# Ledger of designs, part 6: peptides against a protein of PDB entry 6KZJ

Target 1, 71 residues: chain A of PDB entry 6KZJ
Amino acid sequence: SPDLLSEVSEMKQDLIKMTAILTTDVSDKAGSIKVKELVKAAEEEPGEPFEIVERVKEDLEKVNEILRSGT

## One batch from the design tools (peptide; made by RFdiffusion4, then SolubleMPNN)

Design b1_p9_5_s2 (from b1_p9_5 with S1M V8K)
Fold by OpenDDE base, seed 1:
Parts: C-alpha cells; structure tokens; sequence
Structure b1_p9_5_s2 (fold): chain B 71 residues (1-71), chain A 9 residues (1-9)
C-alpha cells in the first residue's frame, strides 16, 4: 500500500541518519545530535533503525577483527 | 516494529 511504502521510505531515511551518528567520530561534532533521544526512541520501539544499525555495526566490527587477526 | 504488523495484515 502507499502507506506501507511511505513507512519503508521513512525507515530508510532513519537508517541513514543512524549510520551517520554511529560511524562519525563522536569526538568533534556529535554534540549537536540528540543521540540520547534516538537511543530512547529505539528502546520504546524494539527493532527500530537505531537498534538495527547498532547490531550491523557490531557484526561488521567482528568481521573486521576476524580479517585482521586471521582467526 | 509497526511495519511488520502492517505486513501481516
């Protein structure tokens, strides 16, 4: 339905935003992004884009460690 | 995830 496609599009946009938040070096400009608000939103709605991106990031870090260590 | 419930309907 058009409603479902709109929701998927919104989710995609949120995934992109979450990816940027989680991959940017928090050291310089992340203070302007309400990361805490996004974390709270993910806690209220399990499986929302922020939680998905965190899991993907963790999995990619594990893969990278395996590639670097050879084990 | 609300989208999953919408997909089931």
Amino acid sequence: as target 1 above (71 residues)
Amino acid sequence: MEIVEKLKK
Scores: peptide ipSAE 0.038, ipTM 0.628, DockQ to the pose 0.025
Fold by OpenDDE base, seed 4:
Structure b1_p9_5_s2 (fold): chain B 71 residues (1-71), chain A 9 residues (1-9)
Amino acid sequence: as target 1 above (71 residues)
Amino acid sequence: MEIVEKLKK
C-alpha cells in the first residue's frame, strides 16, 4: 500500500507550511531559516521512505529553532 | 526502491 509513503510525504509538507507561517513576518535578511530551500526540498523527488522521514525530522528541527527564537 | 515497491503492495 502506498498509504504510508503518502502519509509521511504529507507530514513533511505540513511541517514546511508551518515553517513558512512562522517566518512570514521575518525579512529575508534576518538570518532566518530559508523557507525557500525547504520548499525546494519538498518539490524534489522523495527517495526511499527513510529519506523522507529524515527530511521530516530536519523540517521539525527547523520549526523548533523558529519557536525557540521567539519568531 | 525496494522499500517503495513493498509499500505499494
Scores: peptide ipSAE 0.041, ipTM 0.608, DockQ to the pose 0.021
Fold by OpenDDE base, seed 5:
Structure b1_p9_5_s2 (fold): chain B 71 residues (1-71), chain A 9 residues (1-9)
Amino acid sequence: as target 1 above (71 residues)
Amino acid sequence: MEIVEKLKK
């Protein structure tokens, strides 16, 4: 149905936005994260919804490491 | 985008 397709498309876009927020917010503290490269990769080839979810997961794991290490 | 294109067909 067109409604389901629109919902999946919106979900994909929201996941991309979340990844961008997570990468940019931690950019000032994450000296090891190539933020510009990650943002560029997400904009040009976001991949399938599952791949986007995996990137969001990795971003969350990195945020957790920064918070836990205090660096 | 392959999944989205498959859902359109």
Scores: peptide ipSAE 0.042, ipTM 0.639, DockQ to the pose 0.023
Fold by OpenDDE base, seed 2:
Structure b1_p9_5_s2 (fold): chain B 71 residues (1-71), chain A 9 residues (1-9)
Amino acid sequence: as target 1 above (71 residues)
Amino acid sequence: MEIVEKLKK
């Protein structure tokens, strides 16, 4: 339905926003986060929803690693 | 979360 497509589009936009937040705030401690690579991915076509989800997943894993290490 | 409800319909 058009409503479902609109909601998938909204979810995609929210995932992009979350990726942007995770990439900007973690920059100070994320020697492991290639901020430059994430910025390029944000400037380029966000790709398919699956690729966005995989990027968000990777960013969350990196955040979790930083929080667990405390460094 | 509403997408999950729409996918169930």
Scores: peptide ipSAE 0.042, ipTM 0.654, DockQ to the pose 0.022

Design b1_p9_5_s3 (from b1_p9_5, 3 letters changed)
Fold by OpenDDE base, seed 1:
Structure b1_p9_5_s3 (fold): chain B 71 residues (1-71), chain A 9 residues (1-9)
Amino acid sequence: as target 1 above (71 residues)
Amino acid sequence: MDIVEKLQK
């Protein structure tokens, strides 16, 4: 349905935003990014894009450790 | 409405 497609599109946009937030060096210039607000939003809405991206990031870090260590 | 709930309908 058009409603479902709109929701999927919104979720995709949120995933892209969350990926940028989590992968960008949170240097002092990230002061415009309300990371704390996004974390709180994820706590209130389980399975939202922020939480999904964090899980993916964690999994990628684990894969990278395996590749670097050979174990 | 959660997207998963919408997909299950």
Scores: peptide ipSAE 0.035, ipTM 0.614, DockQ to the pose 0.024
Fold by OpenDDE base, seed 5:
Structure b1_p9_5_s3 (fold): chain B 71 residues (1-71), chain A 9 residues (1-9)
Amino acid sequence: as target 1 above (71 residues)
Amino acid sequence: MDIVEKLQK
């Protein structure tokens, strides 16, 4: 269905946006995050939906580490 | 190839 394909496409774009928000918001606090590499990866084709989800997962894990360590 | 592009072909 064209509606389903549009929904999947929108979901992919939302995941990309979430990744961008997570990487930019924590960039000032995360001395361990390779911000430049993440920005380049975001500007390039982010890959398949699963790879985007995995990047979001990694970003959430990094946020959790920052919050837990307080550094 | 992006999965969305593949499905839309």
Scores: peptide ipSAE 0.039, ipTM 0.628, DockQ to the pose 0.024; fails the geometry check
Fold by OpenDDE base, seed 4:
Structure b1_p9_5_s3 (fold): chain B 71 residues (1-71), chain A 9 residues (1-9)
Amino acid sequence: as target 1 above (71 residues)
Amino acid sequence: MDIVEKLQK
């Protein structure tokens, strides 16, 4: 439903924001979390509900990696 | 209705 898609998209945006808060290294250096790429991916057409959910999972994993590393 | 509840509906 449109409401579900909007809510999942909002959740994705929140995960991107969390990633940006947890890391000061937003450069394209090797091994760095590329926050700018996540932002660009969020701005593009989300696609079907499954594709949105998979992107949310990817963002969550990146946040988890930052938390585990202490970055 | 939270996201989990909506997914289960």
Scores: peptide ipSAE 0.042, ipTM 0.662, DockQ to the pose 0.026
Fold by OpenDDE base, seed 2:
Structure b1_p9_5_s3 (fold): chain B 71 residues (1-71), chain A 9 residues (1-9)
Amino acid sequence: as target 1 above (71 residues)
Amino acid sequence: MDIVEKLQK
């Protein structure tokens, strides 16, 4: 539904914001999220629902890696 | 409505 797409899009936007906060003082290591990359992804057309979900899953995995590394 | 609840419908 359009409401579900809006919710997924909002969740993605929130993840980008959280990532920006978590990565503001982290050293760039191999595999670290580039905040600039996530911002660019947010500016792109969302595409089909499946593509949006896959991008959100990828963003969650990246956030999890940051949280586990503690750096 | 929680996104998880929406996905389960």
Scores: peptide ipSAE 0.042, ipTM 0.657, DockQ to the pose 0.027

Design b1_p9_5_s4 (from b1_p9_5, 4 letters changed)
Fold by OpenDDE base, seed 5:
Structure b1_p9_5_s4 (fold): chain B 71 residues (1-71), chain A 9 residues (1-9)
Amino acid sequence: as target 1 above (71 residues)
Amino acid sequence: MDIVEALKK
């Protein structure tokens, strides 16, 4: 339905925004995180919803690594 | 190919 397609589209956009938030929030500690590259990839080639979810997962893993390492 | 755009056509 058109409503379902709109919902999926919104979800895709929300996932892109989440990735951007995760990359920017950790930018101050992103010595090992290629933030500029991740932002570029998210903006120019966001990919399909599944690929966006995988990027969000990777960002969460990086955040966890920073928190565990303390550096 | 954007799946959402493709499905909207």
Scores: peptide ipSAE 0.050, ipTM 0.657, DockQ to the pose 0.023
Fold by OpenDDE base, seed 1:
Structure b1_p9_5_s4 (fold): chain B 71 residues (1-71), chain A 9 residues (1-9)
Amino acid sequence: as target 1 above (71 residues)
Amino acid sequence: MDIVEALKK
């Protein structure tokens, strides 16, 4: 449905934004990034894009450790 | 947003 497509589109955009937050050095120079709001959103709604991206990042880090250490 | 809720609509 159009509503579902809109929801998926919004989710995709949120994932992109949160990926940038979690993968870049968030400094005081990070202008328009609402990091605090995204953290709160993750706490309010389990499975929100922020938490999903955090899990993905953690999994990628684990994979990297396995590849680097061989264990 | 809740994708599961969106699927129900």
Scores: peptide ipSAE 0.059, ipTM 0.697, DockQ to the pose 0.026
Fold by OpenDDE base, seed 2:
Structure b1_p9_5_s4 (fold): chain B 71 residues (1-71), chain A 9 residues (1-9)
Amino acid sequence: as target 1 above (71 residues)
Amino acid sequence: MDIVEALKK
C-alpha cells in the first residue's frame, strides 16, 4: 500500500540517520572505523535498503568492540 | 515510525 511504502521510506531515512550518528560519535582511533568514509557513504551513496541495514549492523558491532576495549 | 504497525495495516 502507499502507506506501507511511506513507512518503509521513512525507515530507510531513519537507518541512514542512525548510521551517521553512530559514525560521527566514534573516533578513528578505535580499530578499522573510517568515520569520514562511513559518513560519506551514508550521505552520498547509501545504497539499497539491505546495504544500509548491513552497514548499520556493522557500525553497531564496531561500537560494541570500542566499548568493550575501553578505547 | 513503527514498521510493525505499518505491516499490520
Scores: peptide ipSAE 0.062, ipTM 0.710, DockQ to the pose 0.023
Fold by OpenDDE base, seed 3:
Structure b1_p9_5_s4 (fold): chain B 71 residues (1-71), chain A 9 residues (1-9)
Amino acid sequence: as target 1 above (71 residues)
Amino acid sequence: MDIVEALKK
């Protein structure tokens, strides 16, 4: 339904916002480590919040495509 | 909101 797709889209947007918060917060707490290095480290570290958010975001995109296409 | 709950609606 369009309502379900809107909810999925909202969750996706929230995950994007969370990603931005995680990268900035980690950057503020990290000493000389650059943001891009922190993001890479988080992506390669299983269970890190950023990696989890990215996985969930990807899954939500897949769900959205399935629901929209009906396939 | 949890995606599992959303899919059940």
Scores: peptide ipSAE 0.048, ipTM 0.669, DockQ to the pose 0.059

Design b1_p9_6_s1 (from b1_p9_6, 4 letters changed)
Fold by OpenDDE base, seed 2:
Structure b1_p9_6_s1 (fold): chain B 71 residues (1-71), chain A 9 residues (1-9)
Amino acid sequence: as target 1 above (71 residues)
Amino acid sequence: REFLEKLLK
């Protein structure tokens, strides 16, 4: 239905935004985060929804690592 | 947005 397509589209856009936020907020502490590459991927060629979800997952894992280790 | 609101709750 058009409502389902709108909901999926909104979810995709929200995941892109979350990826950008997560990468920028930890950029000063995360030597392993390719901030420029991830932000570019989120804005220019985000890819399929699964690829976006995997990027968000990776960003959350990196944030968790920084918070747990302090490094 | 509803999705972000759900995620941040």
Scores: peptide ipSAE 0.042, ipTM 0.614, DockQ to the pose 0.040
Fold by OpenDDE base, seed 4:
Structure b1_p9_6_s1 (fold): chain B 71 residues (1-71), chain A 9 residues (1-9)
Amino acid sequence: as target 1 above (71 residues)
Amino acid sequence: REFLEKLLK
C-alpha cells in the first residue's frame, strides 16, 4: 500500500538523519583519529548507537524492497 | 556501507 511505503520511507529517512548525526559527532570528538577507522570501530561494537541505527536502517530497507516488489 | 561511503565523501 502507498501509505505503508510512505511510512517506511519516512522512518528510513529519520534513521539516515540519526546516522549522519552519530557519524559526524564521533568524527568531531575523535580529533586526529581517521573518520573511516571510527566508523569501523562503531560498526564493530554491536551495542553502540551507530551500529543499532544502521541495523534498523538495513532492516527497513529490506522491508521497503519487499513492499516495492511484492515478493 | 554504500550510505556511509557516500556520507564520508
Scores: peptide ipSAE 0.025, ipTM 0.548, DockQ to the pose 0.052
Fold by OpenDDE base, seed 5:
Structure b1_p9_6_s1 (fold): chain B 71 residues (1-71), chain A 9 residues (1-9)
Amino acid sequence: as target 1 above (71 residues)
Amino acid sequence: REFLEKLLK
């Protein structure tokens, strides 16, 4: 339904916002660490908040696609 | 469909 797709899209957008906050906060504390290196480091640690957020974001994108296409 | 079932477990 369009309402369910809107809910999933909102959740996805919230995760994108959280990703931006986590990367900026870590960058401010880490000084010269590049955002790209932070993304890689977080991806190597399955328990790190950024990697968890990215996995859930990807899953929500797949859910949205399935609900949109019906397949 | 199978993905949704996996995600909701």
Scores: peptide ipSAE 0.033, ipTM 0.602, DockQ to the pose 0.096
Fold by OpenDDE base, seed 3:
Structure b1_p9_6_s1 (fold): chain B 71 residues (1-71), chain A 9 residues (1-9)
Amino acid sequence: as target 1 above (71 residues)
Amino acid sequence: REFLEKLLK
């Protein structure tokens, strides 16, 4: 099995991909969801484990907002 | 990828 940090990093990247899929055909309100900012954050140094977890939580919240409201 | 597979199931 992968190491915990590798698994969390993979999960984060998968969340970015899902966010991109959910926002592909949506209206200008999707621009309020800074998908580009999430992608940029995925390219940045993940930092310490707690910083990775906080970024994953933020990405999950963004995905949940898209699923709940479409925006 | 395992996470995406879990999310789609």
Scores: peptide ipSAE 0.052, ipTM 0.635, DockQ to the pose 0.043

Design b1_p9_6_s2 (from b1_p9_6, 4 letters changed)
Fold by OpenDDE base, seed 2:
Structure b1_p9_6_s2 (fold): chain B 71 residues (1-71), chain A 9 residues (1-9)
Amino acid sequence: as target 1 above (71 residues)
Amino acid sequence: VDFVEKLLK
């Protein structure tokens, strides 16, 4: 339905926003976060929703690693 | 917005 498509579109946009937040704020300790790659991905076509989810997942894993290590 | 809010709750 058009309502479901609108909801999926909003979800996609929200995931993109979260990725942007995670990439910008973690930059100081994000030696493992390929900021350049994520910036390029944001500038280019964001890709399919699955690819966006995978990027967000990877970013969350990296944030978790930084928080656990404290360094 | 709603999805992000739901994930953070």
Scores: peptide ipSAE 0.057, ipTM 0.643, DockQ to the pose 0.041
Fold by OpenDDE base, seed 1:
Structure b1_p9_6_s2 (fold): chain B 71 residues (1-71), chain A 9 residues (1-9)
Amino acid sequence: as target 1 above (71 residues)
Amino acid sequence: VDFVEKLLK
């Protein structure tokens, strides 16, 4: 369905934005990004892109630890 | 939320 494809495209864009927010160093002048608002939005709508990206980031950090330490 | 529901229909 064209409507479904539009929703998938929107989700993809949101995932990219959330990735940028979560991976940029918070000490960089990303001060314009309302991270708190995004966190609240994810809490109200479980499974939204922000929460998904956050989980993926956590999993990748665990993988990185395994690769660095060998355990 | 609506996405998964739409996908399964």
Scores: peptide ipSAE 0.038, ipTM 0.590, DockQ to the pose 0.024
Fold by OpenDDE base, seed 5:
Structure b1_p9_6_s2 (fold): chain B 71 residues (1-71), chain A 9 residues (1-9)
Amino acid sequence: as target 1 above (71 residues)
Amino acid sequence: VDFVEKLLK
């Protein structure tokens, strides 16, 4: 359904924006700390906000693919 | 934990 695909796509985009906000906020406060290092550290910690966002993002991408393909 | 710790520094 096009409406359901649109909702999933919007949720995906919101998660991408959340990721950007987390990285920029960390960059502003961390000074010399590299954003790349923070992202990697968050990916290794399943309870950290960035990793949670990335997992949900990936799940939404899979849902979108299934709904679009009809399989 | 490391992410939050670095964010607060």
Scores: peptide ipSAE 0.042, ipTM 0.552, DockQ to the pose 0.075; fails the geometry check
Fold by OpenDDE base, seed 4:
Structure b1_p9_6_s2 (fold): chain B 71 residues (1-71), chain A 9 residues (1-9)
Amino acid sequence: as target 1 above (71 residues)
Amino acid sequence: VDFVEKLLK
């Protein structure tokens, strides 16, 4: 339905926003983004894009650790 | 919650 497609589109946009917050140096760009508001929204809605982005970030950090350690 | 509800309809 159009309503479902709209909801999926909104989810995608939220994913992009959270990716930008979590993958960039928050020190350089956080001043213009209401990070606190987005974090609260993600905590209220389990399974929202924030959780997906956090898992991907954790996986990338693990890969980086393996590469740096040479194992 | 609303997203999941819409997916299950």
Scores: peptide ipSAE 0.042, ipTM 0.614, DockQ to the pose 0.023

Design b1_p9_6_s3 (from b1_p9_6, 3 letters changed)
Fold by OpenDDE base, seed 5:
Structure b1_p9_6_s3 (fold): chain B 71 residues (1-71), chain A 9 residues (1-9)
Amino acid sequence: as target 1 above (71 residues)
Amino acid sequence: ADFVKKLLE
């Protein structure tokens, strides 16, 4: 349905925004995003996009350490 | 998890 596609699109947009926050220095405030609200929403639902992105980021960091150390 | 439920409706 159009409503479902709209919700998926919104979810994708939020996922992209959260990815940007986690992959860049958070010292600069993004002018159009409410980071606090997104974080709170993700903490209520462990399967929501923010938590997924956090897990992916952590896994990538582990991979990076393995590649750098050679072990 | 709630959005997954909505996706399957």
Scores: peptide ipSAE 0.057, ipTM 0.634, DockQ to the pose 0.026
Fold by OpenDDE base, seed 2:
Structure b1_p9_6_s3 (fold): chain B 71 residues (1-71), chain A 9 residues (1-9)
Amino acid sequence: as target 1 above (71 residues)
Amino acid sequence: ADFVKKLLE
């Protein structure tokens, strides 16, 4: 379905943008987060939607850990 | 994109 493909493509783009925001905003406290690698992947070769979702999931987990730790 | 295309056929 072309309409569903368009919707999935829009969702993919939103997830890429969210990943970029999360990685750059928490870079000073990120520790193990490879900001440059994730930004490059989002811009040049984002990969399949599942891979993008997994990156966003990991970013959210790391942000949550930083906020909970208070550091 | 190919797997998504397949899922949405």
Scores: peptide ipSAE 0.064, ipTM 0.659, DockQ to the pose 0.022
Fold by OpenDDE base, seed 4:
Structure b1_p9_6_s3 (fold): chain B 71 residues (1-71), chain A 9 residues (1-9)
Amino acid sequence: as target 1 above (71 residues)
Amino acid sequence: ADFVKKLLE
């Protein structure tokens, strides 16, 4: 349905924004991005893009540590 | 991987 497609498109946009935040140095200030608003939106709806990206990033970080250590 | 790639396009 058009409503479902619109929801998927919104999710795509949120994923892109979250990816940009999580791949940058958190010490850098991103004035153009409303981080607090995005975090609240992700917490309000379980399974939203922020949670997905965080899980993927965590898994990749674990893999990187294993490869670097030779374990 | 293909799904994620397509989603980000």
Scores: peptide ipSAE 0.053, ipTM 0.650, DockQ to the pose 0.058
Fold by OpenDDE base, seed 1:
Structure b1_p9_6_s3 (fold): chain B 71 residues (1-71), chain A 9 residues (1-9)
Amino acid sequence: as target 1 above (71 residues)
Amino acid sequence: ADFVKKLLE
């Protein structure tokens, strides 16, 4: 439905935003209230873009460790 | 949660 397509588009945009938040050095952005607000807002909705991106980041981090260590 | 639910309907 058109409503679902709009929701998918919105979710895609949110995923991009959350990816930027989680992949940049968060310490450099620690003073940004806007970033903190987005992170907290995402925590209010389980399974929303923040949690999805965090899981992806965690998985990629594990893959990177395997590649670096040979384990 | 609502998105996933709607997608599966």
Scores: peptide ipSAE 0.055, ipTM 0.637, DockQ to the pose 0.025

Design b1_p9_6_s4 (from b1_p9_6, 3 letters changed)
Fold by OpenDDE base, seed 2:
Structure b1_p9_6_s4 (fold): chain B 71 residues (1-71), chain A 9 residues (1-9)
Amino acid sequence: as target 1 above (71 residues)
Amino acid sequence: AEFVEELLK
């Protein structure tokens, strides 16, 4: 339905925004985070919603590791 | 997008 398609597209846009925030705000402690690659992936064809979710998941895991390490 | 559109149309 058009309503569900609109909901999925909105979710996709929100995930892209979250990815951008995570990649730029942690750049000083990025370590293993490939900021340039993630920004480029979001700027170019972001891919299907599943691929965006997987990138956000990976970014959250990396941020958690940085915060937990205390460095 | 095309896959999602096909599932949700």
Scores: peptide ipSAE 0.058, ipTM 0.651, DockQ to the pose 0.021; fails the geometry check
Fold by OpenDDE base, seed 4:
Parts: structure tokens; sequence; C-alpha cells
Structure b1_p9_6_s4 (fold): chain B 71 residues (1-71), chain A 9 residues (1-9)
């Protein structure tokens, strides 16, 4: 279905953008976070939408840890 | 993407 394909593709693109924002915004303060690996993984093969969602979730968790620690 | 395209075509 072209309509569903377009919708899934758009969702994937949005999730990739969210991941990129999270990784780049906290890159200088990431400390132990392997931001370079996450960025490279996203650029090389972002994966299916579910995998991208899981990366975004992980990024949000890492951001939360940074904010909570004050670093 | 490729897998999704295969499923949704």
Amino acid sequence: as target 1 above (71 residues)
Amino acid sequence: AEFVEELLK
C-alpha cells in the first residue's frame, strides 16, 4: 500500500530527526555516552521504525540521567 | 525501510 508506505516512511524520518537532535544537543555533555557510535549507527543503518523508536527512548533516558546528575 | 516496503507494497 503506497499510502501506508508513505506514512511509515514519514514516521521513520521524524524519529531519525528526533534521535539526531538528542545526540547532537547533549554531545558535549554526554560524558560516558558513546554519541559518536549512535550517530554513526543512525547514519549507516537507522533500521526499522521500531529500532529507531528504541534508540530515541534510550537517548531520552541518557539525557534524563545527565540532567539528574547535573553534568 | 526495505523490510517495511516489502510488507506494504
Scores: peptide ipSAE 0.068, ipTM 0.662, DockQ to the pose 0.022; fails the geometry check
Fold by OpenDDE base, seed 1:
Structure b1_p9_6_s4 (fold): chain B 71 residues (1-71), chain A 9 residues (1-9)
Amino acid sequence: as target 1 above (71 residues)
Amino acid sequence: AEFVEELLK
């Protein structure tokens, strides 16, 4: 279905953008975040939408850890 | 993407 493909493609692009924003915003806050690896994975080989969602989830968890630890 | 495309044909 072409309409569903377009919707999935749009969602994929939005998730990639969110991942890039999250990783870039906290790049200087935590030495444990492999920013380059996350950005490359999101932009070049993002995988399926589920895999992108999982990366965003991991980014949010890392942001939460940074905020709680004060690092 | 290829798998999703195959499912959504």
Scores: peptide ipSAE 0.058, ipTM 0.649, DockQ to the pose 0.021; fails the geometry check
Fold by OpenDDE base, seed 5:
Structure b1_p9_6_s4 (fold): chain B 71 residues (1-71), chain A 9 residues (1-9)
Amino acid sequence: as target 1 above (71 residues)
Amino acid sequence: AEFVEELLK
């Protein structure tokens, strides 16, 4: 179904956007984040939807660590 | 999402 394909494609794009926002927003604050590695990963194909979700999850975990530790 | 595309088209 073209409608379902469009829905899944939009969802994938939204996840990529969220990852990009989280990566760029925390890059200035997190000395523990491998910014260079994340930039390279963002320039490459993000992979299958599950891999994108896992990257978003990882970014959220890193944000949580920054907020909890203050560093 | 190659597999998903194949399922949905």
Scores: peptide ipSAE 0.061, ipTM 0.663, DockQ to the pose 0.021; fails the geometry check

Design b1_p9_7_s1 (from b1_p9_7, 5 letters changed)
Fold by OpenDDE base, seed 2:
Structure b1_p9_7_s1 (fold): chain B 71 residues (1-71), chain A 9 residues (1-9)
Amino acid sequence: as target 1 above (71 residues)
Amino acid sequence: KEIVEALQK
């Protein structure tokens, strides 16, 4: 349905935006959090952006398989 | 979102 496709599109856009934020090159200055530290912190803290992105990624892959297979 | 809830069931 158009509503379902719009919802999937919105989820994909959100995933792309969050991924871009988490993978940006961060300044190696004192007090700056590095990408590796952000990833680790998000893995240790349920509900942090990286964990949310990984869950959304899994859900989008499931949606893609359903849409592609027609089942 | 409804679709996320459905996929997580």
Scores: peptide ipSAE 0.031, ipTM 0.580, DockQ to the pose 0.047
Fold by OpenDDE base, seed 5:
Structure b1_p9_7_s1 (fold): chain B 71 residues (1-71), chain A 9 residues (1-9)
Amino acid sequence: as target 1 above (71 residues)
Amino acid sequence: KEIVEALQK
């Protein structure tokens, strides 16, 4: 359904925005830590909010692909 | 880890 695809797309965009906010907040507190380093650090701590958001974002992208392709 | 645990309490 186009309405369902729109809903999933909005959810994805919201998660992307949350990821940006979390990245900014962590970078502001951590000083000169690069985003790439934060991603690597989050891989060691998969329960931390940033990695949770990224995982959910990826899941929504997969759902979107399935809905678009029908496969 | 710890943040998720705290939110679930």
Scores: peptide ipSAE 0.022, ipTM 0.471, DockQ to the pose 0.117
Fold by OpenDDE base, seed 4:
Structure b1_p9_7_s1 (fold): chain B 71 residues (1-71), chain A 9 residues (1-9)
Amino acid sequence: as target 1 above (71 residues)
Amino acid sequence: KEIVEALQK
């Protein structure tokens, strides 16, 4: 449904926001996480619900790496 | 609406 697509898309956008917040306190030289790549992925056409969920899963893993490493 | 509830509909 369009409602499900909207909710999953919003969740992805929130993960990108969290990633941005976590990386702001990390030095501008933190080369491990490409915030620009996450932003580009958010601007990409979401596609089918499964494709959105897979992208969200990838974003969550990136956020987890930030939290685990502190960078 | 929570995503979990959305997936269950």
Scores: peptide ipSAE 0.047, ipTM 0.663, DockQ to the pose 0.027
Fold by OpenDDE base, seed 1:
Structure b1_p9_7_s1 (fold): chain B 71 residues (1-71), chain A 9 residues (1-9)
Amino acid sequence: as target 1 above (71 residues)
Amino acid sequence: KEIVEALQK
């Protein structure tokens, strides 16, 4: 449905934003409040973009470790 | 979750 497509599109946008937050070194002044707010949002809404991106980040770290160590 | 509600519409 058009409503579902709109919801999915919005979720993709949120995923991109959350990816940037989780992959950038949060300097003491940059966005720490927004990061905390996103963490709380993910706790209230299971499967929201933050949790998805966090899992993807973990998987990428595992892949990178395999590539570096050969194991 | 809003997306779940969207799937049920």
Scores: peptide ipSAE 0.042, ipTM 0.650, DockQ to the pose 0.024

